Peptides against a protein of PDB entry 4BOS. Designs and how they scored, part 39

Target 1, 163 residues: chain A of PDB entry 4BOS
Amino acid sequence: PVLTRTVVPADNSCLFTSVYYVVEGGVLNPACAPEMRRLIAQIVASDPDFYSEAILGKTNQEYCDWIKRDDTWGGAIEISILSKFYQCEICVVDTQTVRIDRFGEDAGYTKRVLLIYDGIHYDPLQRNFPDPDTPPLTIFSSNDDIVLVQALELADEARRRRQ
Target 2, 163 residues: chain A of PDB entry 4BOS as posed
Amino acid sequence: PVLTRTVVPADNSALFTSVYYVVEGGVLNPACAPEMRRLIAQIVASDPDFYSEAILGKTNQEYCDWIKRDDTWGGAIEISILSKFYQCEICVVDTQTVRIDRFGEDAGYTKRVLLIYDGIHYDPLQRNFPDPDTPPLTIFSSNDDIVLVQALELADEARRRRQ

## One batch from the design tools (peptide; aimed at target 1 D70)

Design b1_p25_4_s2 (made by RFdiffusion4, then SolubleMPNN; from b1_p25_4, 17 letters changed)
Fold by OpenDDE base, seed 3:
Structure b1_p25_4_s2 (fold): chain B 163 residues (1-163), chain A 25 residues (1-25)
Amino acid sequence: as target 1 above (163 residues)
Amino acid sequence: SHMDKKREELRKRIEEQRKKALAAL
């Protein structure tokens, strides 16, 4: 059992592609981004009191127009929304700091997915098995702390290779 | 579609929470 990354295109929509990959059980679909952007905009527009200017850094309407552009990057706000939508923790391991940011950790979700982030680009993580007929695992138990340790090890190795 | 159904469910949940928050003010 080895934790590995799948490199997705660096097309400004890597976050959406990566999230889609892990929550759909390992399906690489770069064309998913426009729909996911519209989904996020719809969710944000539906609750202007919660998704306020203070949280968004811009008005609700401005954010919705902004996130639907094909050249804007997703970040913490989008991850938080997608965590709620898919009802799972989204754990992001940062290769620059070798730390994990957990989104949805207090929501009581029973499952988690993992991304790796280098400060610019997101990639999905998966667990590969020795048996080639066993498909990679992208959805883990929220009680599986071993996968978090493996993610940290993977991030640390990535950092060492860049330096 | 599966995604449309889930989207609608989440929309309703968020709307309910919004109403709850407004009622608490």
Scores: peptide ipSAE 0.025, ipTM 0.603, DockQ to the pose 0.126
OpenDDE base, seeds 1, 2, 4, 5: peptide ipSAE 0.019, 0.025, 0.021, 0.017; ipTM 0.506, 0.587, 0.454, 0.478; seed 1 fails the geometry check

Design b1_p25_4_s3 (made by RFdiffusion4, then SolubleMPNN; from b1_p25_4, 10 letters changed)
Fold by OpenDDE base, seed 1:
Structure b1_p25_4_s3 (fold): chain B 163 residues (1-163), chain A 25 residues (1-25)
Amino acid sequence: as target 1 above (163 residues)
Amino acid sequence: SMQEKMLEELRARIAARAAEAAAAA
């Protein structure tokens, strides 16, 4: 089995598309972003004490309005929120640094999903199996460290190709 | 399949969180 990258559209919603892809077992739905953006906004709005201006870099209301726009990019804040919402660890491998940022690693989740990040664009990762009849795996055990090694290898290759 | 089982578990958690969010709203 090998870890592979599925390229999603390079639009402003690549993070949301990528997350949706992995948590839904490999379903590509570019139309998922508006609802996911609203979901994040709702979560943020529901807890202004936790999602403070210091964390958001803007007022709670300003952030909610901002994230619901179709031309704004998701990042670490949104990944953290999505990790909590989906109750899974989200591991992001960075092709520029060849490092993995783990979101939700201390939450005790039993599942993890993986994304690859090049500094601006997010793509989902999946494990392909030699048996063509076995569908790719996008949700992994949180104790599967082999997939993390594979992600690092994939990122290193991408860096060498300047991808 | 393993994927299906894990997906079902994840979906169950999503549903639970959605219900909690709705109740808290």
Scores: peptide ipSAE 0.141, ipTM 0.721, DockQ to the pose 0.053
OpenDDE base, seeds 2, 3, 4, 5: peptide ipSAE 0.018, 0.038, 0.051, 0.018; ipTM 0.487, 0.636, 0.660, 0.488; seed 5 fails the geometry check

Design b1_p25_4_s4 (made by RFdiffusion4, then SolubleMPNN; from b1_p25_4, 10 letters changed)
Fold by OpenDDE base, seed 2:
Structure b1_p25_4_s4 (fold): chain B 163 residues (1-163), chain A 25 residues (1-25)
Amino acid sequence: as target 1 above (163 residues)
Amino acid sequence: SSMEEERKALRERIAEREAAARAAA
Protein backbone atom coordinates (compact mmCIF):
# COMPACT_ATOMS: atom_id res chain seq x y z
CA PRO B 1 0.00 0.00 0.00
CA VAL B 2 1.17 3.49 -0.92
CA LEU B 3 0.10 6.82 0.50
CA THR B 4 -0.83 9.22 -2.28
CA ARG B 5 -2.06 12.76 -2.71
CA THR B 6 -5.27 13.72 -4.46
CA VAL B 7 -5.02 17.23 -5.85
CA VAL B 8 -8.10 19.32 -5.17
CA PRO B 9 -8.80 22.71 -6.74
CA ALA B 10 -6.52 25.49 -5.55
CA ASP B 11 -9.31 27.70 -4.30
CA ASN B 12 -9.97 29.26 -0.92
CA SER B 13 -12.07 26.23 0.05
CA CYS B 14 -9.37 23.59 -0.40
CA LEU B 15 -9.39 22.76 3.31
CA PHE B 16 -13.09 21.95 3.28
CA THR B 17 -12.85 19.99 0.06
CA SER B 18 -9.92 18.02 1.45
CA VAL B 19 -11.59 17.24 4.77
CA TYR B 20 -14.79 16.23 3.02
CA TYR B 21 -12.81 13.93 0.76
CA VAL B 22 -11.12 12.02 3.57
CA VAL B 23 -14.05 11.78 6.00
CA GLU B 24 -16.42 10.65 3.25
CA GLY B 25 -14.14 7.88 2.11
CA GLY B 26 -12.62 9.48 -0.96
CA VAL B 27 -15.38 11.56 -2.49
CA LEU B 28 -14.10 14.57 -4.39
CA ASN B 29 -16.75 17.26 -4.29
CA PRO B 30 -15.53 20.85 -4.61
CA ALA B 31 -19.14 21.99 -4.23
CA CYS B 32 -19.18 20.79 -0.61
CA ALA B 33 -17.59 23.96 0.74
CA PRO B 34 -20.72 26.10 1.25
CA GLU B 35 -22.36 23.39 3.35
CA MET B 36 -19.23 22.77 5.38
CA ARG B 37 -18.82 26.48 6.00
CA ARG B 38 -22.42 26.62 7.19
CA LEU B 39 -21.83 23.59 9.38
CA ILE B 40 -18.88 25.26 11.07
CA ALA B 41 -20.85 28.45 11.56
CA GLN B 42 -23.69 26.49 13.12
CA ILE B 43 -21.35 24.73 15.52
CA VAL B 44 -19.68 27.98 16.52
CA ALA B 45 -22.98 29.79 16.96
CA SER B 46 -24.35 26.98 19.12
CA ASP B 47 -21.64 27.38 21.77
CA PRO B 48 -20.62 31.01 22.25
CA ASP B 49 -19.17 30.23 25.67
CA PHE B 50 -16.58 27.89 24.23
CA TYR B 51 -16.11 29.61 20.89
CA SER B 52 -15.27 32.95 22.44
CA GLU B 53 -13.63 35.98 20.93
CA ALA B 54 -10.39 34.86 22.53
CA ILE B 55 -10.46 31.68 20.48
CA LEU B 56 -11.94 33.09 17.28
CA GLY B 57 -10.07 36.38 17.12
CA LYS B 58 -13.40 38.07 16.47
CA THR B 59 -16.86 37.95 18.00
CA ASN B 60 -18.87 34.78 17.61
CA GLN B 61 -21.30 36.47 15.23
CA GLU B 62 -18.53 38.09 13.20
CA TYR B 63 -16.81 34.75 12.80
CA CYS B 64 -19.99 33.04 11.65
CA ASP B 65 -20.57 35.68 9.02
CA TRP B 66 -16.92 35.57 7.99
CA ILE B 67 -16.56 31.81 7.62
CA LYS B 68 -19.67 31.58 5.45
CA ARG B 69 -18.11 33.86 2.85
CA ASP B 70 -16.87 32.06 -0.23
CA ASP B 71 -13.53 33.87 -0.19
CA THR B 72 -12.31 33.21 3.36
CA TRP B 73 -9.74 30.59 4.23
CA GLY B 74 -9.98 27.76 6.68
CA GLY B 75 -7.23 27.03 9.15
CA ALA B 76 -6.46 25.54 12.53
CA ILE B 77 -9.72 26.67 14.12
CA GLU B 78 -11.80 25.08 11.40
CA ILE B 79 -9.72 21.90 11.47
CA SER B 80 -10.25 21.63 15.21
CA ILE B 81 -13.98 22.10 14.79
CA LEU B 82 -14.18 19.53 12.01
CA SER B 83 -12.13 17.08 14.04
CA LYS B 84 -14.67 17.35 16.83
CA PHE B 85 -17.62 17.13 14.47
CA TYR B 86 -16.40 14.06 12.61
CA GLN B 87 -14.98 12.54 15.80
CA CYS B 88 -11.61 11.81 14.27
CA GLU B 89 -8.04 12.98 14.56
CA ILE B 90 -7.01 15.22 11.68
CA CYS B 91 -3.31 15.05 10.92
CA VAL B 92 -1.80 17.74 8.71
CA VAL B 93 1.64 17.13 7.27
CA ASP B 94 3.44 20.32 6.30
CA THR B 95 5.68 20.09 3.24
CA GLN B 96 7.66 23.17 4.22
CA THR B 97 8.70 21.87 7.63
CA VAL B 98 8.13 18.12 7.16
CA ARG B 99 6.23 17.97 10.41
CA ILE B 100 2.78 16.76 11.35
CA ASP B 101 0.28 18.86 13.26
CA ARG B 102 -2.26 16.67 14.98
CA PHE B 103 -5.73 17.96 15.78
CA GLY B 104 -7.87 16.03 18.23
CA GLU B 105 -4.96 13.90 19.39
CA ASP B 106 -6.04 14.06 23.03
CA ALA B 107 -9.73 13.42 22.44
CA GLY B 108 -9.49 9.64 22.39
CA TYR B 109 -10.67 9.18 18.81
CA THR B 110 -10.05 5.78 17.27
CA LYS B 111 -9.82 7.10 13.72
CA ARG B 112 -7.57 9.57 11.92
CA VAL B 113 -7.46 11.24 8.54
CA LEU B 114 -4.56 12.96 6.83
CA LEU B 115 -4.07 16.16 4.88
CA ILE B 116 -0.99 17.60 3.24
CA TYR B 117 -0.32 21.33 3.46
CA ASP B 118 2.23 23.47 1.62
CA GLY B 119 1.65 26.75 3.41
CA ILE B 120 -1.27 27.92 1.32
CA HIS B 121 -3.00 24.82 -0.07
CA TYR B 122 -4.50 21.67 1.46
CA ASP B 123 -4.85 18.31 -0.27
CA PRO B 124 -6.19 15.02 1.05
CA LEU B 125 -4.11 11.88 1.44
CA GLN B 126 -5.20 8.32 0.76
CA ARG B 127 -3.73 4.84 0.89
CA ASN B 128 -3.83 2.99 -2.41
CA PHE B 129 -3.71 -0.78 -2.53
CA PRO B 130 -2.07 -3.01 -5.13
CA ASP B 131 -5.36 -4.77 -5.78
CA PRO B 132 -7.28 -2.53 -8.18
CA ASP B 133 -10.55 -3.89 -6.80
CA THR B 134 -9.74 -2.56 -3.34
CA PRO B 135 -10.72 1.09 -3.07
CA PRO B 136 -8.34 3.61 -1.51
CA LEU B 137 -8.48 4.12 2.23
CA THR B 138 -8.81 7.61 3.68
CA ILE B 139 -9.74 6.77 7.28
CA PHE B 140 -7.07 5.11 9.39
CA SER B 141 -6.70 3.77 12.89
CA SER B 142 -5.42 6.36 15.32
CA ASN B 143 -2.86 3.72 16.26
CA ASP B 144 -1.55 3.47 12.69
CA ASP B 145 1.76 5.25 13.02
CA ILE B 146 3.00 3.80 9.74
CA VAL B 147 0.71 6.11 7.84
CA LEU B 148 2.27 9.06 9.66
CA VAL B 149 5.72 7.93 8.58
CA GLN B 150 4.48 7.61 5.03
CA ALA B 151 3.02 11.10 5.23
CA LEU B 152 6.35 12.48 6.37
CA GLU B 153 8.08 10.74 3.49
CA LEU B 154 5.58 12.17 1.06
CA ALA B 155 6.07 15.64 2.48
CA ASP B 156 9.84 15.33 2.32
CA GLU B 157 9.66 14.36 -1.33
CA ALA B 158 7.38 17.29 -2.04
CA ARG B 159 9.82 19.64 -0.32
CA ARG B 160 12.72 18.30 -2.36
CA ARG B 161 10.81 18.93 -5.57
CA ARG B 162 10.40 22.59 -4.66
CA GLN B 163 14.06 23.10 -3.67
CA SER A 1 -20.11 2.93 12.61
CA SER A 2 -19.00 4.51 15.85
CA MET A 3 -17.95 7.65 14.02
CA GLU A 4 -21.30 7.98 12.33
CA GLU A 5 -23.12 7.54 15.60
CA GLU A 6 -21.02 10.21 17.27
CA ARG A 7 -21.54 12.59 14.38
CA LYS A 8 -25.29 12.09 14.56
CA ALA A 9 -25.29 12.69 18.28
CA LEU A 10 -23.31 15.88 17.90
CA ARG A 11 -25.57 17.14 15.12
CA GLU A 12 -28.55 16.54 17.35
CA ARG A 13 -26.96 18.46 20.21
CA ILE A 14 -26.19 21.35 17.90
CA ALA A 15 -29.75 21.41 16.64
CA GLU A 16 -31.06 21.40 20.19
CA ARG A 17 -28.85 24.31 21.17
CA GLU A 18 -29.94 26.29 18.14
CA ALA A 19 -33.59 25.60 18.83
CA ALA A 20 -33.18 26.68 22.43
CA ALA A 21 -31.49 29.88 21.36
CA ARG A 22 -34.30 30.68 18.94
CA ALA A 23 -36.91 30.00 21.58
CA ALA A 24 -35.17 32.33 24.01
CA ALA A 25 -35.02 35.16 21.49
Scores: peptide ipSAE 0.025, ipTM 0.556, DockQ to the pose 0.100
OpenDDE base, seeds 1, 3, 4, 5: peptide ipSAE 0.023, 0.020, 0.015, 0.013; ipTM 0.544, 0.560, 0.432, 0.379

Design b1_p25_5 (made by RFdiffusion4)
Pose (drawn by RFdiffusion4):
Structure b1_p25_5 (pose): chain A 163 residues (1-163), chain P 25 residues (1-25)
Amino acid sequence: as target 2 above (163 residues)
Amino acid sequence: SSHPPLTAAEQADFDARIAAYWAAE
């Protein structure tokens, strides 16, 4: 089986669309983005002690309004929140310098999902099978460390191809 | 880029999941 990128629209909501794709087992639905942003705002507003002005670079309210727009990019704050909400590890494979940032690293989730990130775009990763009957898989066991190795190699290859 | 609204079924799935999340918090 081969680790594969599926290209989602680069409409400023790719982070949410990509996370949704993998946690839902391979469903592409761009319309999920406004709701996922509202979910983020709901969680950020619920903990102003943690989501402080220092962390957000603005007021808690300003950040909530900002993230609810259809043109702002999700990042580490959003990913950390979505990892807990969905109760899975979200592994971002960064093809800029070829590394993996593992959200939910120490929460003991049983599940793991992967996104590939080039500094500008987010796309989901999935495992494809050469058997006509076996659909792609987007959710992996936390014990499954080999998929992380394959993702690192895909990151190397993706970096070479992009250059 | 804007997006069309979710279908009623899709929205209901979000609502249920969000309610369950807050119940556990």

Design b1_p25_5_s1 (made by RFdiffusion4, then SolubleMPNN; from b1_p25_5, 13 letters changed)
Fold by OpenDDE base, seed 5:
Structure b1_p25_5_s1 (fold): chain B 163 residues (1-163), chain A 25 residues (1-25)
Amino acid sequence: as target 1 above (163 residues)
Amino acid sequence: MSHPPLSAEELERFRKRLAEYLAKL
């Protein structure tokens, strides 16, 4: 089995496309972004006591209006919210630092998904199998640390190609 | 356009608050 990167369109919604891909088991749908943005806004709006200005950096209402725009980029806050919603760890390997940032690591989830990030673009990761009849895997056990090692290897290779 | 970048410390505080929230559910 080999961990591979699936390149998604380099638009303002690559994070949402990538998350959707991995949590849906490998479905590439660049048109999913408006739905994902609305989902996040709905979650934030539903709990203004928790999703306060202190957390969001802006008022609850301002954030909801902002995230629903098609040209705004998602980041750590959105990943954390999506991790909670889908009840899984979201692990992001950064090709610039060769580091994995884990979201939802303290929630006790039994599954994890992986993204690769280069500073301006997110892509999803998947495990391919030698048997062509076995579909790629995007949802891993939270105990599968081998996949994290493989993700770091991909990041190392990407960094070396830039040097 | 993106939201302001979070430092490692800010991200950790956010994760902690989220974890605490989830523990109450």
Scores: peptide ipSAE 0.075, ipTM 0.664, DockQ to the pose 0.066
OpenDDE base, seeds 1, 2, 3, 4: peptide ipSAE 0.018, 0.066, 0.020, 0.026; ipTM 0.513, 0.686, 0.571, 0.556

Design b1_p25_5_s2 (made by RFdiffusion4, then SolubleMPNN; from b1_p25_5, 13 letters changed)
Fold by OpenDDE base, seed 4:
Structure b1_p25_5_s2 (fold): chain B 163 residues (1-163), chain A 25 residues (1-25)
Amino acid sequence: as target 1 above (163 residues)
Amino acid sequence: MSHPPLSEEERARFEERLAAFLASL
């Protein structure tokens, strides 16, 4: 089995497309982005005390309007929310630093999904199997540290290619 | 890039899951 990258469109919503891909078991659906943005906005709007201006960098309402735009980028806040929503750890391997940022790592989730990030673009990661009848795996055990090693290998390779 | 909107079925899935999640908070 090999960990591979599926390139999703660079349409400012790659984070949401990538998350949807991995949490849905490998379904590429770029049309999901508007709904994913709305989902995040509604979660944020539901708890203005927790999602304060200090956390959001803007008022709760301003954030909700901002995240629903089709040209705004998601980051740590959005990933954290999505981790909680889908009840899984979201691991982002950074090709610039060759490090993994783990979201939801303290929540006790039994599942993890992986994204690869180059500083501007997110793509989903999947494990491909030699057997063509076995579909790629995108949802891993939170105890599967091998997949994290493989993700780091992909990131390291990407970094080397840039040099 | 622009993409077609979600189908009603896809949207309904999101809305249902969101409603359930919010109710659990």
Scores: peptide ipSAE 0.243, ipTM 0.778, DockQ to the pose 0.720
OpenDDE base, seeds 1, 2, 3, 5: peptide ipSAE 0.020, 0.034, 0.103, 0.039; ipTM 0.570, 0.626, 0.653, 0.620

Design b1_p25_5_s3 (made by RFdiffusion4, then SolubleMPNN; from b1_p25_5, 17 letters changed)
Fold by OpenDDE base, seed 2:
Structure b1_p25_5_s3 (fold): chain B 163 residues (1-163), chain A 25 residues (1-25)
Amino acid sequence: as target 1 above (163 residues)
Amino acid sequence: MSHPPLSEEERKKFEERWEEFLKKQ
């Protein structure tokens, strides 16, 4: 496949680091996690009617305190929030199942970004070009189905290699 | 490390509410 993954640190904030990487056009900054967590907490706190216990699995306030901890894991809820915030579709390809979970697919966004998930760890995906002077691409058209196929191919290869 | 996407049941419930929320934007 043409897509490649950038391995981010295997800490508790790999999701946030990965999202930041792709939405910022390929900027690796593991130090972004605390700010990203605060951002999510702020968004959640701003709308307790929507971000209810039914969605969060805990009270709004409890979630906000929880997500701001440096040792708590992000997941689908956080991805959905970040998708809305950055106004882009976030596609997660799972190497264990070789499936793509799309967040924000019905929002009408024109952009999509891709992550790869191995069961416990998230990494960002990018498209590299033969021209060394052309920077990697991390933001794709939401109509680019080719990139989704390439992501599935990458995931399938990873599965076969037990990666 | 991070948690996986929501289960099918959880995903369905979340998506329904999320779509309603987005429509209000």
Scores: peptide ipSAE 0.062, ipTM 0.613, DockQ to the pose 0.127
OpenDDE base, seeds 1, 3, 4, 5: peptide ipSAE 0.060, 0.064, 0.061, 0.059; ipTM 0.612, 0.612, 0.617, 0.585; seed 3 fails the geometry check

Design b1_p25_5_s4 (made by RFdiffusion4, then SolubleMPNN; from b1_p25_5, 12 letters changed)
Fold by OpenDDE base, seed 2:
Structure b1_p25_5_s4 (fold): chain B 163 residues (1-163), chain A 25 residues (1-25)
Amino acid sequence: as target 1 above (163 residues)
Amino acid sequence: MSHPPLSEEERARFEKRLAEYWAKL
């Protein structure tokens, strides 16, 4: 079994496409972004007391309008919200720093998914198996630390290619 | 393109607050 990267379009919605891919078991759908953006906006709008300017960097309404635009970038806030929504740990391996940022690590989730980040672009990760009849795996046990090691190895190799 | 993850400290604070939010649901 090998951890591999699926390259999604380098548009402004690569984060949402990548998250959708891994949480849905390996479904590549670049057209999912508008729905993902609306989902986040709905969650944020549902509790303006919690999702304040201090958290969002803008008013609740401004954020909701902003995140629903097709040309705005997602980031850590959106990842954290999606982690809670899908009840899974989202692990982001950074190829620039060769480190893993784990979102939802203390929530007690039994599942984890993995993304790879290069400083500007997000892609999903999946485990491929030698048997071609065995479909790739995108949802891992939160106890599977081997997949984290494999992600770090993948990131380290990516960093070396840029040197 | 997308923005980077938060710092470890920022993430920890945000995760704590978000956990408290979801616990109320």
Scores: peptide ipSAE 0.102, ipTM 0.739, DockQ to the pose 0.130
OpenDDE base, seeds 1, 3, 4, 5: peptide ipSAE 0.088, 0.030, 0.050, 0.092; ipTM 0.727, 0.488, 0.666, 0.733

Design b1_p25_6 (made by RFdiffusion4)
Pose (drawn by RFdiffusion4):
Structure b1_p25_6 (pose): chain A 163 residues (1-163), chain P 25 residues (1-25)
Amino acid sequence: as target 2 above (163 residues)
Amino acid sequence: PTPADVAAQKAERDARDARFFAAVS
């Protein structure tokens, strides 16, 4: 089986669309983004002690309004939140310098999902099978460290192809 | 969807992510 990128629309919400795609087992639905952003705002507003002005670069309320727009990009804050909400590890494979940032690293989730990130875009990763009957898989066991190795190699290859 | 300035969005995301990781480190 081969680790594969599926290209989602680069409409400013790719982070949410990509996370949704992998946690729902391979469903592409761009319309999920406004609701996922509202979920983020709900969580950020619920913990102003943690989501401070220093962390957000603005007030808690300003951040909530900002993330609810259809043109702002999700990032590490959003990913950390979505990892907990969905109770899975979200591994971002960064093709800029070829590394993996593992959200939910120490929460002991049983599940793991992967996104590929080039500094501008987010797309979901999935495992494709050469058998006509076996659909792609987007959720992997936390014990499954080999998929992380395959993703690092895909990151190398993706970096070479992009250049 | 509303268009966004790619360079501004990238800078904002990088700065916000750096602050977030500093806070959890």

Design b1_p25_6_s1 (made by RFdiffusion4, then SolubleMPNN; from b1_p25_6, 12 letters changed)
Fold by OpenDDE base, seed 4:
Structure b1_p25_6_s1 (fold): chain B 163 residues (1-163), chain A 25 residues (1-25)
Amino acid sequence: as target 1 above (163 residues)
Amino acid sequence: RTPADVEKMVAEREELDKRFYEAIS
């Protein structure tokens, strides 16, 4: 089994596309972004006490409007929200630092999914199997630390390529 | 994407994430 990345379009919605891909078991659907952005806005709007100007740098409503634009980037806020929504740990391996940021780590989720991030673009990660009849795996056990090691290896290689 | 657009979006997103990380830490 090998961990690989699926390159999704760099259309400013790569985070949403990537998350959708992994949580839906490997479904590439770039058209998923508008609805996912609306989901984020809905959740942000539902908790203005937490999602305050101190965090958002703008009013709650302004952030909701901003994230629903098709040209704005999701980030840690969105990943955190999506982790809770899909009830899974979202692990983001950063090719610039060769580290993994884990969202939902303390929530007790039994599942984890993985993304790879280079500072401006997100892609989903999947495990491919030698058996052609076995589809790639995108949802892993939260106890599967091997996949994290493999993700770090991918990130390290990516960093080397850019040097 | 233009280089200027990328730089702007990177800076904006990083600032947002920074505040968020601080809040949840």
Scores: peptide ipSAE 0.514, ipTM 0.902, DockQ to the pose 0.538
OpenDDE base, seeds 1, 2, 3, 5: peptide ipSAE 0.511, 0.506, 0.511, 0.505; ipTM 0.902, 0.900, 0.900, 0.901

Design b1_p25_6_s2 (made by RFdiffusion4, then SolubleMPNN; from b1_p25_6, 9 letters changed)
Fold by OpenDDE base, seed 4:
Structure b1_p25_6_s2 (fold): chain B 163 residues (1-163), chain A 25 residues (1-25)
Amino acid sequence: as target 1 above (163 residues)
Amino acid sequence: RTPADVEAAVAERRELDARFYAAIS
């Protein structure tokens, strides 16, 4: 089995597309972003005590409006929220640093999904199997540390290629 | 997207995320 990258469009919504891809078992749907942005806004709006201006750098409402724009980038806040929403670890391997940031690692989730990040773009990762009739796997056991090693290897190779 | 637009977007997102990382650490 090989861990591979599926390149999603660089349309400012790559994070949302990538998360949707992995949590839905490998469904590529670039049109998913607007609804996911609304979901983020809803959750942010629901907890103004945590998602305060001190955290957001803007008012809660301003952030909600901002993230719902089609040209703004999701990041750690969105990943954290989506991890909780989908009840899974979201592991992001960074090609620039060759490290993995794990969201939800202390929540006790039994599942993890993986993204690869190059500093400006997110793509989903999946495990391909030798049997062509076996669909790629995007949802892994939270105990599967091998997939994390494979992700690091993939990121390291990408870094060597300056990707 | 222009290089300047990308740079600005990256900076904005990183600043935002930095505050969040600090909050959840």
Scores: peptide ipSAE 0.495, ipTM 0.889, DockQ to the pose 0.520
OpenDDE base, seeds 1, 2, 3, 5: peptide ipSAE 0.485, 0.489, 0.494, 0.486; ipTM 0.888, 0.890, 0.887, 0.890; seed 2 fails the geometry check

Design b1_p25_6_s3 (made by RFdiffusion4, then SolubleMPNN; from b1_p25_6, 15 letters changed)
Fold by OpenDDE base, seed 1:
Structure b1_p25_6_s3 (fold): chain B 163 residues (1-163), chain A 25 residues (1-25)
Amino acid sequence: as target 1 above (163 residues)
Amino acid sequence: RTPADVEEMVKRRKELDERFYKSIS
């Protein structure tokens, strides 16, 4: 079994597409982005005490309007929200630093999903099996630390190959 | 999507993310 990368479009919504891919078991649907952006905005709007201007760098309402644009990039805020929404740990391996940022690691979720990030673009990761009848796995046990090691190896190789 | 646009977006997102990381760390 090997961990592989599925390249999604670089259309400013790669984070949302990548998250959707892994939480849906490997379904590529770039059209999911608008609704996911609205979901983020809804959740941000629902908690102005936490998502304050001090955190957002702008008013809560301004951020909600901003993230709903089709040309703005999601990031840590969006990942943390989506982790909670889908009730899973989201692990992001960075090819530039060869480190993993874990979102939801202390929430007690039983499952984790993995993304690969190069500082600009997000892609989903999946485990492929030798048995052709066994479909790729995108949702892993939160106790599966082997997949994290594999993700680091993949990121290191990606860095050497420049993506 | 120009190099200048990318640079601006990277800067903007990093600023947001760093502020967020500090708030939850």
Scores: peptide ipSAE 0.463, ipTM 0.884, DockQ to the pose 0.523
OpenDDE base, seeds 2, 3, 4, 5: peptide ipSAE 0.349, 0.456, 0.460, 0.027; ipTM 0.842, 0.880, 0.885, 0.577; seed 5 fails the geometry check

Design b1_p25_6_s4 (made by RFdiffusion4, then SolubleMPNN; from b1_p25_6, 10 letters changed)
Fold by OpenDDE base, seed 2:
Structure b1_p25_6_s4 (fold): chain B 163 residues (1-163), chain A 25 residues (1-25)
Amino acid sequence: as target 1 above (163 residues)
Amino acid sequence: RTPADVEEQQRRRKELDARFYAAVS
């Protein structure tokens, strides 16, 4: 078994596409972004005390309108929200630092998914199996730390290739 | 998108991420 990267379009919605891919078991659907952006906006709007101007850098309403644009980038805020929504740990391996940021790590989720991030672009990660009849795995056990090691290895290789 | 657009989005993302991490630290 090897951990591999599936390259999704660099269309400003790569984070949403990547998250959707992994949480839906390997479904590539770039058209998922608008709905996911609306979901984010809905959740942000629902908790203006937490999602305050201090965090958002703008008013809650302004952020909601902003994130629903098709050309704005999601980040840690969105990953955190999506982790909670999908009830899974989202692990992001950074190719620039070869570090993993874990979202939802303290929530007690039984599932984890992995993304790879190069400072600009997010892509989903999946485990491929040698058996051709076994589909790739995108949802892992939150106890599967081997996949994190594999992700770090993949990120290190990407860094050496300047990816 | 243009390189300028990318740079702006990247800057905004970095800023937002920093704000978020600071808030949840």
Scores: peptide ipSAE 0.718, ipTM 0.954, DockQ to the pose 0.573
OpenDDE base, seeds 1, 3, 4, 5: peptide ipSAE 0.622, 0.716, 0.591, 0.595; ipTM 0.932, 0.953, 0.925, 0.926

Design b1_p25_7 (made by RFdiffusion4)
Pose (drawn by RFdiffusion4):
Structure b1_p25_7 (pose): chain A 163 residues (1-163), chain P 25 residues (1-25)
Amino acid sequence: as target 2 above (163 residues)
Amino acid sequence: SEREAFLAEAAREAEEANALLAREA
């Protein structure tokens, strides 16, 4: 089986669309983004002690309004939040310098999902099977460290191809 | 509108990229 990127629309919501794709087992639905952003705002507004002005670069309320727009990009704050909500590890494979940032690293989730990130775009990763009957798999066991190795290599290859 | 045109263009680019990847596979 081969680790594969599926290209989602680069419409400013790719982070949400990619996370949704993998946590739902391979469903592409761009319309999920507004609701996922509202979920983020709900969680950010619920903990102003943690989501402080220093962390957000603006007021808690300003950040909530900002993230609810259809043109703002999700990042580490959003990913951390979505990892907890979905109760899975979200592994972002960064093809800029070829590394993996593992959200939910120490929460003991049983599940793991992967996104590929080039500094501008987010796309989901999935495992494809050469068997006609076996659909791609987007959710992996937390014990499954080999998929992380395959993703690192895909990151190397993706970096070479992009250059 | 300008935003709707942008979103339609982004969807077409994504379809074209996936079709190219399927042919290379």

Design b1_p25_7_s1 (made by RFdiffusion4, then SolubleMPNN; from b1_p25_7, 11 letters changed)
Fold by OpenDDE base, seed 5:
Structure b1_p25_7_s1 (fold): chain B 163 residues (1-163), chain A 25 residues (1-25)
Amino acid sequence: as target 1 above (163 residues)
Amino acid sequence: SARDAALAAARAEAAARNAALAAEA
């Protein structure tokens, strides 16, 4: 089994496209972003006590309006929300530092998904199998630490290509 | 490099954890 990267469009919504891809088992849908932005805004609006200005950096309403724009980029807040919504750990491997940031790691989820990030763009990761009859896997066991190592190796290779 | 060392450590940690999980199963 080999961990590989699926390149999604380099638009303002690459994070949403990438998350959708991995949580839906490998479905590429660049048009998913508007609905996912609305979903995040809905979740944030539903709990103003938790999603406070201290967390959001702006008022709850201002954030909701901001994230629904088609030209704003998602980040850690959005990943955390999506992790909770989909009930899975979201692991982001950074090609600049060759480190993994884990979201939802203390929630007790049994599943994890992986993204790769280069400082600007997000892409989804998948495991390909040698058997052509076995489709790629995007959802892994939260106990599978080998997949994290494979992600680090992939990021390190990407870093070397930049040098 | 520091990144190479971190990667090596990650490999060792992952192997140890997976081995422990396999033993418990």
Scores: peptide ipSAE 0.067, ipTM 0.669, DockQ to the pose 0.019
OpenDDE base, seeds 1, 2, 3, 4: peptide ipSAE 0.029, 0.021, 0.032, 0.026; ipTM 0.534, 0.508, 0.582, 0.562

Design b1_p25_7_s3 (made by RFdiffusion4, then SolubleMPNN; from b1_p25_7, 12 letters changed)
Fold by OpenDDE base, seed 5:
Structure b1_p25_7_s3 (fold): chain B 163 residues (1-163), chain A 25 residues (1-25)
Amino acid sequence: as target 1 above (163 residues)
Amino acid sequence: SAREAALAAARAAAAALNAERAAEA
């Protein structure tokens, strides 16, 4: 088994495309972003006490309007929300630092998915199997530490290639 | 709570969307 990345379009919605890919078991749908943005805005709007200006950097309403734009980039806030929405841990391996940021790690989820991030662009990660008849896996056990090691290795290779 | 209700509604909407996509395939 080898962990690989699937390159998604380098548009303003690569985070959403990447998350959708991994949580849906390897479905590439760049058109998923508008609905996912609305989903996030809906969740944020529903809890203004938690999603405060301190967290959002702007008012709750301003954030909701902002995230629904097709030219704004998602980040940690959006990943955290999507982790809760899909009930899985989202692990982001950063190629610049070769570190993994884990979202939802204390929620008790049994599943995890992985993204790779280079500072501006997100891509999804998948496990490919030697048997060509076995489809790639994008959803892993939250106890699978091997996949995290493989992600770090992949990030290190990407860093060395400056990609 | 309002948050829980919103999340439930969002999940339902997502499920419906996915079902539609599956039907189109």
Scores: peptide ipSAE 0.018, ipTM 0.543, DockQ to the pose 0.028
OpenDDE base, seeds 1, 2, 3, 4: peptide ipSAE 0.017, 0.017, 0.017, 0.016; ipTM 0.532, 0.522, 0.522, 0.530; seed 3 fails the geometry check

